Peptides against a protein of PDB entry 2Q3Z. Designs and how they scored, part 200

Target 1, 272 residues: chain A of PDB entry 2Q3Z
Amino acid sequence: YVLTQQGFIYQGSAKFIKNIPWNFGQFEDGILDICLILLDVNPKFLKNAGRDCSRRSSPVYVGRVVSGMVNCNDDQGVLLGRWDNNYGDGVSPMSWIGSVDILRRWKNHGCQRVKYGQCWVFAAVACTVLRCLGIPTRVVTNYNSAHDQNSNLLIEYFRNEFGEIQGDKSEMIWNFHCWVESWMTRPDLQPGYEGWQALDPTPQEKSEGTYCCGPVPVRAIKEGDLSTKYDAPFVFAEVNADVVDWIQQDDGSVHKSINRSLIVGLKISTKS
Target 2, 254 residues: chain A of PDB entry 2Q3Z as posed
Amino acid sequence: YVLTQQGFIYQGSAKFIKNIPWNFGQFQDGILDICLILLDVNPKFLKNAGRDCSRRSSPVYVGRVGSGMVNCNDDQGVLLGRWDNNYGDGVSPMSWIGSVDILRRWKNHGCQRVKYGQCWVFAAVACTVLRCLGIPTRVVTNYNSAHDSNLLIEYFRNSEMIWNFHCWVESWMTRPDLQPGYEGWQALDPTPQEKSEGTYCCGPVPVRAIKEGDLSTKYDAPFVFAEVNADVVDWIQKSINRSLIVGLKISTKS

## One batch from the design tools (peptide; made by RFdiffusion4, then SolubleMPNN)

Design b2_p29_7_s1 (from b2_p29_7, 13 letters changed)
Fold by OpenDDE base, seed 2:
Structure b2_p29_7_s1 (fold): chain B 272 residues (1-272), chain A 29 residues (1-29)
Amino acid sequence: as target 1 above (272 residues)
Amino acid sequence: SEKEKEELLNELNKQMHPGVAAEIEKKLE
């Protein structure tokens, strides 16, 4: 989880699982230096360098910073996400084969955002950075991954009487989503939450004002303890959200139906 | 064709709505 520089990332769908080779390259020349630059340009460092540096011994703190800095939302982060297939002014997310080129491009262009990434790219870069910083980390893929935008642990669809989805809803389920899990102690939590912590660098929702997510104990998610910091409800929803279909009838009445046909969450953890 | 299948599989490597993914999957089946 720290030593392996080559690995696989799972993509596709639950029915058509695809793995791609990925060069994490955490030990390649200059990568550690780039990771340190990433820390030195984070908003917390810019606000109070001494305080930020004093907290870098905490993998919880560092993990959260990295989660925020891998995306360029709200800061001088590494990657700009794009999902609309318009990649002509950058690099297609699908063309990346490793984290090293991305990080080097970011640094070489004065910490300018690299275009473009999607979930696995964000996750892979985060994995590289965290590994560079000595935090055991793996990429995780979750199929049928929910993006809960209103923190209700539900993915809601509105349908007419004919079952047709009405309107473009922002809440969605991804065919797949990738994030990382990092191994760390959680002295900030009750005993028993040490171990794998979920971190999501894809800019989906803001946490404490920044597009970041986690760390949250995987155990807490499994046990349904949504009170644990950070962002337990969001991560829980990614893997366990209920799908609700609202059926609007001609008379304006709305009927709630839980769609059991759509199973949210099939998590695959990688060994490298 | 094998080429078409490969193209469809490549499309599934993008993040998308499950409905869109399902349409692609149907073409692959």
Scores: peptide ipSAE 0.387, ipTM 0.902, DockQ to the pose 0.607
Fold by OpenDDE base, seed 3:
Structure b2_p29_7_s1 (fold): chain B 272 residues (1-272), chain A 29 residues (1-29)
Amino acid sequence: as target 1 above (272 residues)
Amino acid sequence: SEKEKEELLNELNKQMHPGVAAEIEKKLE
């Protein structure tokens, strides 16, 4: 988890699972220095350097900072996400083969955002950074991954009488989503939550005012402890949300139906 | 063709709505 520089990331769909090779490259020349720069440009450091530095011994703190800094939302972070197939002014997310080139581009261009990333790119870069900082980390893929926007643990679709989805798709299910799990102790929590912690660097929802997510104990998600910091309800919903259809009729009536055909969550963890 | 199949599979490597993914999957079957 720390020593492996090359690995695989799962993509595709639940029916068509595909692995792609990825060079994490955490030991390549200059990568550690870039990771340190990433910490030194984070908003918390800029606000209070002494306080930020004093907390860098905590993998919980560092993990949360990295989650926020891998995306460029709200800060001088690494990657700009894009999902609309318009990548002409940058690099297609599908073109990346490793984290090293991304991090080097970011640094070499004065910590300007790199265009573009999607979930696996965010996750892979986060994995590289965390490994560089000595935190055992792996990339995780979740098929049929839910994005709960309103924190109700539901994905709600409005459908017409023909079953076609209507309205905006702010809440949706991705064919797949990637994030990372990092191994750490949780002295900030009750005993028993040490181990793998989920962190999500893809900018989906704000946590305490910043696009970041986690760390949250994988155990807490498994056991349904939604009170556990950080962001347990959101991560829980990614893997366990129920789907509800609001079926609209021509007369304006709406019928609520539980969609049993759309099953959220099929998580695959990498072994390295 | 095998090339077309590969292109479709590559499209599935993007994050997308389930409906779009399902359409691609149908073409692959």
Scores: peptide ipSAE 0.423, ipTM 0.912, DockQ to the pose 0.586
Fold by OpenDDE base, seed 5:
Structure b2_p29_7_s1 (fold): chain B 272 residues (1-272), chain A 29 residues (1-29)
Amino acid sequence: as target 1 above (272 residues)
Amino acid sequence: SEKEKEELLNELNKQMHPGVAAEIEKKLE
């Protein structure tokens, strides 16, 4: 999880799982230096360099910083996400074959955001950076992954009497979503939460004012401990949210229906 | 055709709404 430079990332759907080769390249020339630059341009460093540097010995702190800096939201982060198939002014997310080119482009262009990424690109870059920094990390794919925007652990759809989705609701389920899990101790938590920690670098929701997510113990998610920092409810929802349909009738009445056909969450952890 | 199947599978490698994904899956089946 630290030494392996070549790996696989899972994509597709639950029915059509596909793995693609990915060059993480954490030991390639200049990559460690770029990772250090990433830390030195983070908002916490810019606000208080001494405090930021003093905390870099904590994988919890570093993991959270990296999750925020891999995306360019709110800072000089690495990647700009795009999902609308309009990639003409950049590189298609599907064109990337490794993290090295992305990181080099970012650095070589004065830490300007690289266009473009989607979840697996964000996750892969985060994985590279965390591995460079000595944190054992793997990419995780979750099929039928929920994006809960209102922290109610539900994905809610409005439908008409014909079952057609009404309105542009922001809450959705992805066919798949990728994030990373990093191995670390959690001295900031009660005993027993050491081990794999989920981190999500894809800009989905703000955590404490920044587009970042985690680290949260995988154990806490499995056990349903939503009080555990960081962002346990959000990560829990990604893998366990229930789907609710609000069916609108012609008379204006709304009927609540539990959608049992759409099951959230099928998580696959990579071995490299 | 095999080419068409490959194109459809490639589309599934993008993040999308599960409804859209399901439509693609139906074409692949």
Scores: peptide ipSAE 0.416, ipTM 0.911, DockQ to the pose 0.588
Fold by OpenDDE base, seed 1:
Structure b2_p29_7_s1 (fold): chain B 272 residues (1-272), chain A 29 residues (1-29)
Amino acid sequence: as target 1 above (272 residues)
Amino acid sequence: SEKEKEELLNELNKQMHPGVAAEIEKKLE
């Protein structure tokens, strides 16, 4: 995983899976230097350089920093996300073919945010950075991926008596979502949680005040241990959330219905 | 047409709401 510079990322939908080639390029000229710059401009370094540097030996710490810095939310991070098809003032997320160009653009423009990314772009850049820093990392695609915004492990839709969705949807399910899994020990947790850790660099929810997510043991998610740091409930919901319809009746009563037609979660991990 | 099919498949490579994705998928079937 650390040594592979070329790979594939899975996109599309569960019914129409597509893989695209991606150049991670972690060993290309200047990329490691850019990754180090990324660490040196992170908010924790700016606040206390000595403390930040002393913690860089921890892949848990570094993983969390990278998760936050790959997106430009809250900091001088790499990528600005956009999902509304208005990309005229930047580069379409669909046009990227590798992480190297993105990282070089970011650095060459004085660490100014690169426009634009979506989930696979965020994940791919995070994968490159983590690999550069010696952390075994792979990109993961999850089809029908949930975004839980209120930490109740549910995706909730409000409907009228005719089944029509009412109001603006705050929570949603993506056709697909990408994040990364990194291999590390977890000395900060009870024994048994070493191995693959999920990290999500796409800005979805704040964790401890910053748009970052993880690391959380994949094992904890699999076993339903939601007390495990970091962000276990959110990551669990991405792959396991139930969908609920709240149906408002004319008399003001509300009926809860489990939506079994929307099945959350089909995770595919890459082999390289 | 094959061209239209390719365009629809390219759209599915974007993140979107499941309802929108389902509409595209229906066109592909």
Scores: peptide ipSAE 0.416, ipTM 0.910, DockQ to the pose 0.582

Design b2_p29_7_s2 (from b2_p29_7, 14 letters changed)
Fold by OpenDDE base, seed 3:
Structure b2_p29_7_s2 (fold): chain B 272 residues (1-272), chain A 29 residues (1-29)
Amino acid sequence: as target 1 above (272 residues)
Amino acid sequence: SEEEKKKLLEELNKQMHPGVARELEEKLE
């Protein structure tokens, strides 16, 4: 996982799975230096450099910092996300072929946010940075990935009598979503939660006031332990949320229906 | 056409709402 510089990222839908080649480039010249700059411009370092540096020996701490710094929300992070197909003032998320160009552009422009990324771009850059820092990391794709905005473990749709979705599509399921899993010990948790930890650098929800997510033990998600830090309910919902339809009738009545046709979560992990 | 199919598949590689994804899938089938 640390030694592989080239790999594949899965995209598309559950029915139409596509992989793209990606150059992570964690050993290319200057990339490690850029990763160190990323740490040195994080809000925690700017607030208290000595305290931040003293905690960089913890992969838990570093993982959480990287999750926040790969996106430019709330800080001088690397990437700006965009999903509305208006990419004319930057680079289309679909045009990137590796993490190296993104990181170099970020550094060369004075740590200015790079336009633009979507989930796989965020995940791939995070994977590169974490690998550079010696943390074994892989990109994960989840098909039919839920974004729970209200922390109720449900995705709720309002539908008319014809089954058409009404209102703001704030709660949604992505055709796919990407994040990373990193291998680390969890001395901050009870025994048995060492191993793969989920981290999500795509800005979706705030965790402790910052757009970051994780690390959370993959085991905790699998076992349904939602009390485990960090962000277990959110990550659990991405892969296990139930879908509820609120069907409005002509008479103004609303009927609650469990949608069993929309199955949330089909996770694919990369082997290298 | 094969070109149209390719364009649809490329569009499906973006993150999108389930309804839009389903419409694209139906066109590909």
Scores: peptide ipSAE 0.385, ipTM 0.904, DockQ to the pose 0.568
Fold by OpenDDE base, seed 5:
Structure b2_p29_7_s2 (fold): chain B 272 residues (1-272), chain A 29 residues (1-29)
Amino acid sequence: as target 1 above (272 residues)
Amino acid sequence: SEEEKKKLLEELNKQMHPGVARELEEKLE
């Protein structure tokens, strides 16, 4: 995982899975230096450099910082996300073929946000940075991935009596979503949660006031231990959320229907 | 056409809503 500079990322849908080649390039010239700059511009370093540096020996701490710094939300992070197909003032997320160009652009422009990324771009850059810092990391793709916006572990669709979706309040299921898993010990948790930890650098929801997610033990998600830090309910919902259709009648009555037709979560981990 | 199929597959590689993805899948079938 740490030694592979070339790999594949899975995209598309569960029916039409596509892999793309990706250059992670964690050993290319200057990339380690850029990763160190990323740490040195993080909000925790700017607030207290000595305290931040003293914690960089912890993969848990570093993983959480990297998750927040790969996106440019709330900080001098690397990538700006965009999903509306208007990429004319930047680079289309689909045009990237590796993490190296993104990181070099970020550094060369004075740590200005790079336009643009989507989930696999965020995940791939995070993977490169974590590998540079000596943390074994892989990219993960989840098909039919839920984005829980209200922390209720449900994806809720509101429909009128005619079955039409009402308003912009429909919680989102992505055709696919990418994040990373990193190998860590978890001395901050009870025994048995060492191993793969999920981290999500795509800016979806705030965790402790910052757009970051994880690390959370993959084992905790599999076992349904939602009390486990960090962000277990959110990551659990990405792979296990129930889909609920709310039907609003003209008389003000609301009927709940569980939509069994849409199964959330088909996880594929990269083997390299 | 093969070119149209290629374009549809390229679009499907973006993140999108399930409804839009389904429409693309139906065109590819």
Scores: peptide ipSAE 0.372, ipTM 0.899, DockQ to the pose 0.581
Fold by OpenDDE base, seed 2:
Formats: sequence, C-alpha cells, structure tokens
Structure b2_p29_7_s2 (fold): chain B 272 residues (1-272), chain A 29 residues (1-29)
Amino acid sequence: as target 1 above (272 residues)
Amino acid sequence: SEEEKKKLLEELNKQMHPGVARELEEKLE
C-alpha cells in the first residue's frame, strides 16, 4: 500500500469488470517534491502557513487536504473533471496510464489544472500523493455508486405513468466510482475507528465549503454511524443508498416505489 | 463484431448514468 508503484484500477460495470494497469509511481524522481508543492499551495497553507504545517503530522488533516487538492475545484488543484466526452482541448481521461505524468504536467505548468480526469484518475492521483506522504492508501472501485446530492440517502427518480424519467437526472448512480481508502488512526474519534478511512477526491459535493470528502472510517460506514466525521452520510449513500421511484399519475398523484432491482454498491478494494 | 464489442467496452469504462451503462451492457450481451 506504500511500496507498490504499479497496480490495477477497476472500471466498467458490475457485469463487465475491467481492470487497467496504472503507474502510481510514488517513488519516481521529483514526485515527492510535487506532493509537497501540492501541500504548499493548498488554501489552508495560503491562509496560515504555520498552522497548516503544524497539522501535517496528522494523516487525517493531510488526507482531507489531499482530497481537496487533487481536484482543481476551489483551489489550485491538480485535475479538472469532465464527463461530457469533449476532451479535445486536453487529454482524455481514458488515455492516462499513471499518476506521474499528471503530477509533472501540473507542476511544470505552474500548478495549472490538468485536463481531464474522471473518478479513477482522481483516485489514482490521490493514492500516489498519499503514498508519497507515507499514508498507506489503496484505490477502491464501487459499482453502481450513488451520488447523493441532497443528503437524504436516497436516489430519487421521477417517472410518469409510462415509466419515463421526468426532470433532470441530477441524482444519479454511476456505473462505477473510484475513491481511496487510507490507513490511519482516528484520535479525533471514539476508539475503534482506526483503520481504513474513505477519501473521495472526485468533486461531487462540497464538504465544509470545499470539494473534498473524508476521511471517514470504513467501519463507521459499515455500522451505519452517520455522525462520524467526515462526510459519513455521503460515503454511506455511495454504497448503500436506496433507489426510490416516484411515479406521477395524470391526476397529479404520486406513488412511491422502492426500486429493489437497482442495488447500490459493489465495492472492490485493491491490494495495490 | 469483435471491434464493435471492444468499442462498447471502452465506452463502458467511462463514468456514466446507469441507464446509459445498461444500454451498453445490453448491446454487449
């Protein structure tokens, strides 16, 4: 989880699982320096360098900073996400083969955002950075991953009487989503929450005003402790959200149906 | 064709709405 530089990331769907080789490259020349630059350009450092530096001994703090800085939302972060298949002014997310080139491009262009990433790219870069900083980290893929936008732990679809989806596809389930899990103690929590912590660098929802997510104990998610910082409800929803179909009749009446056919969450943790 | 299947699988490796993913899966099955 720290020493492995080559690994696989899982993509596709639950029915069609695909792995891709990925070069994390955490020990390649200059990568550690780039990771330190990433820390030195984070908003917390810019606000108060002394305070930020004093907290870098905490993997909880560093993990949260990295989660925010891997995406370029709200800061000088590494990657710009794009999902609309228009990648002509950058690099297709599908073309990346490792984190090293991404990080080098970011640094070499004056910490300008690299175009483009999707979930596995964000996760992989986060994994590289966290490993460089001495935090054991692995990439995780979750198939049928929910994106809860309204913090209700539900994915809601509105349908007409014919079953056609109405309105914006705002709340959605990804065919797959990737994030990272990092091993750390949680002195800021009650005993027993040490171990794997979920961190999600893909800019999906804001946490405390920044596009970041976690760390949250994997145990807390498994046990349904949604009060556990950080972002337990969001991460819980990614793997456990219920799907609700709202069927609107012609008379304006609405019928609620829980769609048990759409099972959210099939998590695969990687060994590297 | 095998080439078409390959293209479909490559497309499925992007993040997408489950409905779109399902359509791709159905074509692959």
Scores: peptide ipSAE 0.393, ipTM 0.906, DockQ to the pose 0.601
Fold by OpenDDE base, seed 1:
Structure b2_p29_7_s2 (fold): chain B 272 residues (1-272), chain A 29 residues (1-29)
Amino acid sequence: as target 1 above (272 residues)
Amino acid sequence: SEEEKKKLLEELNKQMHPGVARELEEKLE
C-alpha cells in the first residue's frame, strides 16, 4: 500500500469489470516534492501556514487536505473533472496511465489545474500523494455508485407516466466510482474506528464548504454510523442508497415506488 | 464485431448514467 508503485484500477460496470494498469509512481524523482508543494498551496496553509504545518503529522488532517487538493475546485488543486466527452483542450481522462505525468504537469505549469480527470484519475492521484506522504492507501472502485445530492440517502428519479426519466435533475448513480481508502488511527473519534478510512477526491459534494470528502471510517459506513466525521452520510449513500422513483400520473398525482432493479453499491478494494 | 465490442467496452470505462451504461451493456450482450 505504500511500497507498490504499480497497480490496477477497476473500471467498467458490475457486469463488465475491467482493470487497467496504473503507475502510481510515488517514489519517482520529484514526486515527493510535488506532494509537498500540494500541501503548501492548500487553502489552510495559505490562511495559516504555522497551523497547517503543525497538523501535517495527522493523517486525518492530511487526508482531508489531499482529498480537497486533488481536485481543482475551490483551490489550486491538481485536476479538473469533465464528463461530457469534450476533452479537446486537454487530455482525455482515459489517456492517463499513471499519476506521475499528471503531478508533473500540474507542478510544471505553476500549479495550474490539469485537464482532465474522472473518478479513477482523481483517486489514483490521491493514492499517489497519500502514499508519498507515508499513508497506506488503496484505490477502491464501487459499481453502481450513488451520488446523493440532497443528503436523504436516496437516489430519486422523477418519471412520467411512461416511466421515462424527466429532466436532468435526477440524482446520479454512476456505473462505477473510485475513491481511496487510507489506513490511519482516528484519535478524533471513539475507539474502534481505526483502520481503513474512505477519502473521495472527486468533486461531487462540498464538505464544510470545500469539495472534499472524508476521512470516514469504513467501519462506520458498514455499521451505519452516519454521525461519524467526515461525510459519513454521503459515503454511506454511495454504497447503500435506496433508489426511489417518483412517477407522475396523468392526473398530476405522484406515486412513490421503490426501484428494486437498481441496486447501489458493489465495492472492490484493491490488494495494492 | 470485435472492434465494435472493443469500442463499447472502452466507452463503458467512462463514468456515466446508469441508463447509458445499460444501453452499452445490452449491446455487449
Scores: peptide ipSAE 0.384, ipTM 0.902, DockQ to the pose 0.578

Design b2_p29_7_s3 (from b2_p29_7, 11 letters changed)
Fold by OpenDDE base, seed 3:
Structure b2_p29_7_s3 (fold): chain B 272 residues (1-272), chain A 29 residues (1-29)
Amino acid sequence: as target 1 above (272 residues)
Amino acid sequence: SEEEKQKLLEELNEQMHPGEAAEIEKKLE
């Protein structure tokens, strides 16, 4: 989890799982220095350097900072996300084969955002950075991953009488989504929540005003303890959200139905 | 063909809605 520089990331769909090789490269020359620069340009450091530095001994604190800094939302972060298949002014997310080139490009261009990333790219870069900082970390893939935007633990679809989805698909289920899990103690929580912590660097929802997510104990998600910081409801919904269909009838009435055919969440964890 | 199958599989490597993924999956079956 710290020593492995090359690994695999899972993509595709639940029915057609595919892995790609990825070079995390946490021990390559200059990568640690870039990770330290990432910490030194974070908003908390810029606001109060002494306070930020004093907290860097906490993997909880560092993990949360990294989840925010891997994306360029709100700060001088590493990657700009794009999902519309228009990548002509940058690099296609599908073209990356490792974290090293991304981090070097970011640093060499004065910490300017790198174009472009999607979920696995964000997760992989976060994994590299966290490993560089001595935090055991792995990339995870969740198939049929929900993005809950209104914190109700539901994904809601509006459908016509033929079952076709209507309207803006603001809430959605991804065919797959990637994030990271990091091993750490949680002295800020009740006993028993040490171990794997979920962190999501893909900019999906704001947490305390910043596009970041976690750390949240994997155990808390498994047990349904949504009171645990950070962002337990959001991460829980990614893997456990229920799907609701609002079905329009021929007479114009709307019927609420629980969709039991769309099963949210199939998580795969990797060792490297 | 195998080449066509590979192209469809590559499309699934991008994030998309379940409906879009299902359409691709049907073509692969």
Scores: peptide ipSAE 0.230, ipTM 0.833, DockQ to the pose 0.583
Fold by OpenDDE base, seed 1:
Structure b2_p29_7_s3 (fold): chain B 272 residues (1-272), chain A 29 residues (1-29)
Amino acid sequence: as target 1 above (272 residues)
Amino acid sequence: SEEEKQKLLEELNEQMHPGEAAEIEKKLE
């Protein structure tokens, strides 16, 4: 989780699980320096360098900073996400084979955002950075991963009489989604929440005004403790949301039904 | 064909809506 530089990331769907090799490369030449640059360009450092540096001894603090800085939303972060299959002005997310090239490109171009990433790319880069900073970290894949935007722990679809989804796809379920889990103590929480903490660097929702997520104890998610910082409801919904269909009829009536065919959440943690 | 199957599997490695994924999965079955 710290020493391993090569590993696998899970992709595909719940029915067709696929793993790809990935070079995390946290000990390759210059990578540590790049990780330190990442910390030195974060908004908190720019606002108050002394305060930021004094807090870097906390893996909770560092984890949250890294979660925000791996994406380029709101800051000089590493990656720009794109999902529309139009990658001609950059690198296809599917083309990356490791974190090292991404981080080097970012640094060598003056901390300019790298085009492009999707969830596993964000997660993998975060994993590299966190490992480089001495935080045990692994990539996690969740199949049928929910993106809850209104914190109601539901994914709601509006459908016509033919069952076709209508309206904006504000809330959705991904075929798969990746994030990271980092091992740390949680002195900021009650005893018992030490261990694996979920962090999500993919820009999905803002947390305290920044596109970041976590750390939240995996135990809290398993036990349904939604009051636990950070972002427990969001992470809980990713793996446990229920799906509701609102079916509109020709007469204007709406029928509510629980969609039992869409089962949210099948989480796989990597071994290294 | 195996080539077509591989192409479909590669498409499935992108993040997408379950409906889109299901269409690909049906082709793989």
Scores: peptide ipSAE 0.240, ipTM 0.840, DockQ to the pose 0.595
Fold by OpenDDE base, seed 2:
Structure b2_p29_7_s3 (fold): chain B 272 residues (1-272), chain A 29 residues (1-29)
Amino acid sequence: as target 1 above (272 residues)
Amino acid sequence: SEEEKQKLLEELNEQMHPGEAAEIEKKLE
């Protein structure tokens, strides 16, 4: 999880799982230096360099910083996300074959955001950076991944009497979503939460004002301990959200129905 | 054709809504 430079990332859907080769390249020339630049341009460093540097020995702290800095939201982060198939002014997310080119482009253009990324690109770059910094990290793919926007652990759809979805589908279930899991101790938590920690660098929801997510113990998510920092409810929802249909009747009444056909979450952890 | 299948699989590699994914999946089946 630190030494492997090439691996696979899972994409597609639960029914049609696909993997792509990815060059993480954490030991390639100059990559470590770029990772250090990433740390040095993070908002916390800019605010208080001494404090930021003093905390870089904590994988919890570093993980959270990296989660925020891999996306360009709120900062001079690495990647700009785009999902509308309009990639003409950049590189299609599907065109990337490794993290190295992305990081080099970012650095070589004065830490200007690289266009474009989607979840696996964000995750892969985060994985590279974290590995460079000595944090064991793997990319994780979750099929039927929920994006809970209102922190209620539900994906809610409004439907008419015929079952047709009405209104804006703001809350989404992705066909797949990728993030990373990093191995670290959690001295900031109660005993037993050491191990794999979920970190999500894809800009989905803000955590403490920044588009970042985690680290949160995978164990906490599995056990349903949503009180653990960071962002346990959000990560929990990604893999466990319930789908609720609000069915509007002809008389204007609304009926709540649990949608049992949409099963959220099928997580695959990578070996490398 | 195999080419068409490959194209559909490539499309499925993008993040999308379940409904969109399901449409692609149906074509692949």
Scores: peptide ipSAE 0.253, ipTM 0.845, DockQ to the pose 0.603; fails the geometry check
Fold by OpenDDE base, seed 5:
Formats: structure tokens, C-alpha cells, sequence
Structure b2_p29_7_s3 (fold): chain B 272 residues (1-272), chain A 29 residues (1-29)
């Protein structure tokens, strides 16, 4: 989880699982220096360098910073996300084969955001950075992954009487989503929450004003303890959200229907 | 064809709505 530079990332769908090779390259030339630059340009460092540096011994703190800095939202982060298949002014997310080229491009262009990434690219870069910093980390893929936008632990679809999805405000379920899990102690929590912690660097929802997510104990998610920091409800929803259809009838009435055909969450962790 | 199947599988490697994925899956079956 720290020493391996080559690995696999799972993509596709629950029915058609595919793994792709990925070069994490955390020990390649100059990568550690780039990771340190990433820390030195984070908003917390810019606000108070002394405080930021004093906290870098905490994998909890560093993990949260990295989660925020892998995406370029709200800061000088590494990657710009794009999902609309218009990648002509950059690199297609599907073209990347490793984290090294991405990080080098970011640094070599004055810490300008790299175009473009999707979830596995964000996760892979985060994995590289965290491993480089000595934090055991693995990429995780979750099939039928929910993106809860209103913190109600539900994915809600609005449909007409014919079952057609209405409006642009439909909450999202991804065919798959990737994030990372890092091994760390949690001295900031009650005993028993040490171990794997989920971190999500894909910009989906803001946490305390920044597009970051975690760390949250995997155990807390499994046990349904949503009070644990950070972002337990959001991560819980990614793997456990229920799907609800709001069906608008021709008479103006709205009917609530539980969608049992869409089962959220099938998580696969990388083996190494 | 095998080439067409590969293209469909490649499309499935992008993030999308499950409904869109299901359409691709139907073509693969």
C-alpha cells in the first residue's frame, strides 16, 4: 500500500467490472518534491504556514488537505474535473495511465490545474500523494455510487406519469465512483475507529466550505455512525443511499415510490 | 463484432448515470 508503484483501478459497471493498470509512481524522480509543493500551496498553509506545518505530522490533517488539493476547486489544486466528453482543450480523463505525468504537468505549469480528470483520476493522484507522504492508501471503487446533494441520505428522482425523469435537479448515481482509503489512527475520535479511513478527492460536495471529503472511519460507515467526522453522512450515502421516485401525476398529485431496482453501493477495494 | 464490444466496454469506463450504463450493458449482452 506504500511501496507498490504499479497497481490496478476498477472501472465499468457491476455487471462488467474492468481493471486497468495504473502507475502510481510515488517514488519516481521528483514526485516527493511535487507532493511537498502541493502541501505548500494549500489554503491552510497560505493562511497560516506555522499552524499548517505543525499539523503535518497528523495523517488525519494531511489526508483532508490532500483530498482538497487533488481537485482544483477553491484552490491551486491539481485536477479539473470534466464529464461532458468535451476534452479537446486538454487531455481526456481516459487517456491517463498514471499519476506521475499529471503531477509533473501540474508542477511544470506553475501549479496550474491539469485538464482533465474524473473520479478514478482524482483517486489515483490522491493515492500517489498519500503514499508518497508515507500514508498507506488504496483506491476504492464503488459501483452504483450515490451522490447525495441535500444530505438526506436519499437519491431522489422526479418523474412524470410515464416514468420519465424530469428536471435538471435530479440527484446523481454514478455507474461507478472511485475514492481512496488510508490507514491511520484517529486520536481525534473515540477508541475503535483506527484503521481504514475513506477520503474522496473528487469535487462533489463542500465540506466546511471546501471541496474535500474525509477522513471518515470505514468502520463508522459500516456501523452507521453518522456522527463521526469527517463527512460520514455523505460517504454513508455513497454506499447506502435509498432511491426514491417522486411521480407527478396528470392531476397534479405527487406519489412517492421506493425504487428497489436501483441498489446503491458495491464497494471493491484494491488488493494492493 | 469484437471491436464494437470493445468500444462499448470503453464507454462504460466513463462515469455516467446507471440508466445510461444499463443501455450499454444491454448492447453487450
Amino acid sequence: as target 1 above (272 residues)
Amino acid sequence: SEEEKQKLLEELNEQMHPGEAAEIEKKLE
Scores: peptide ipSAE 0.254, ipTM 0.846, DockQ to the pose 0.603

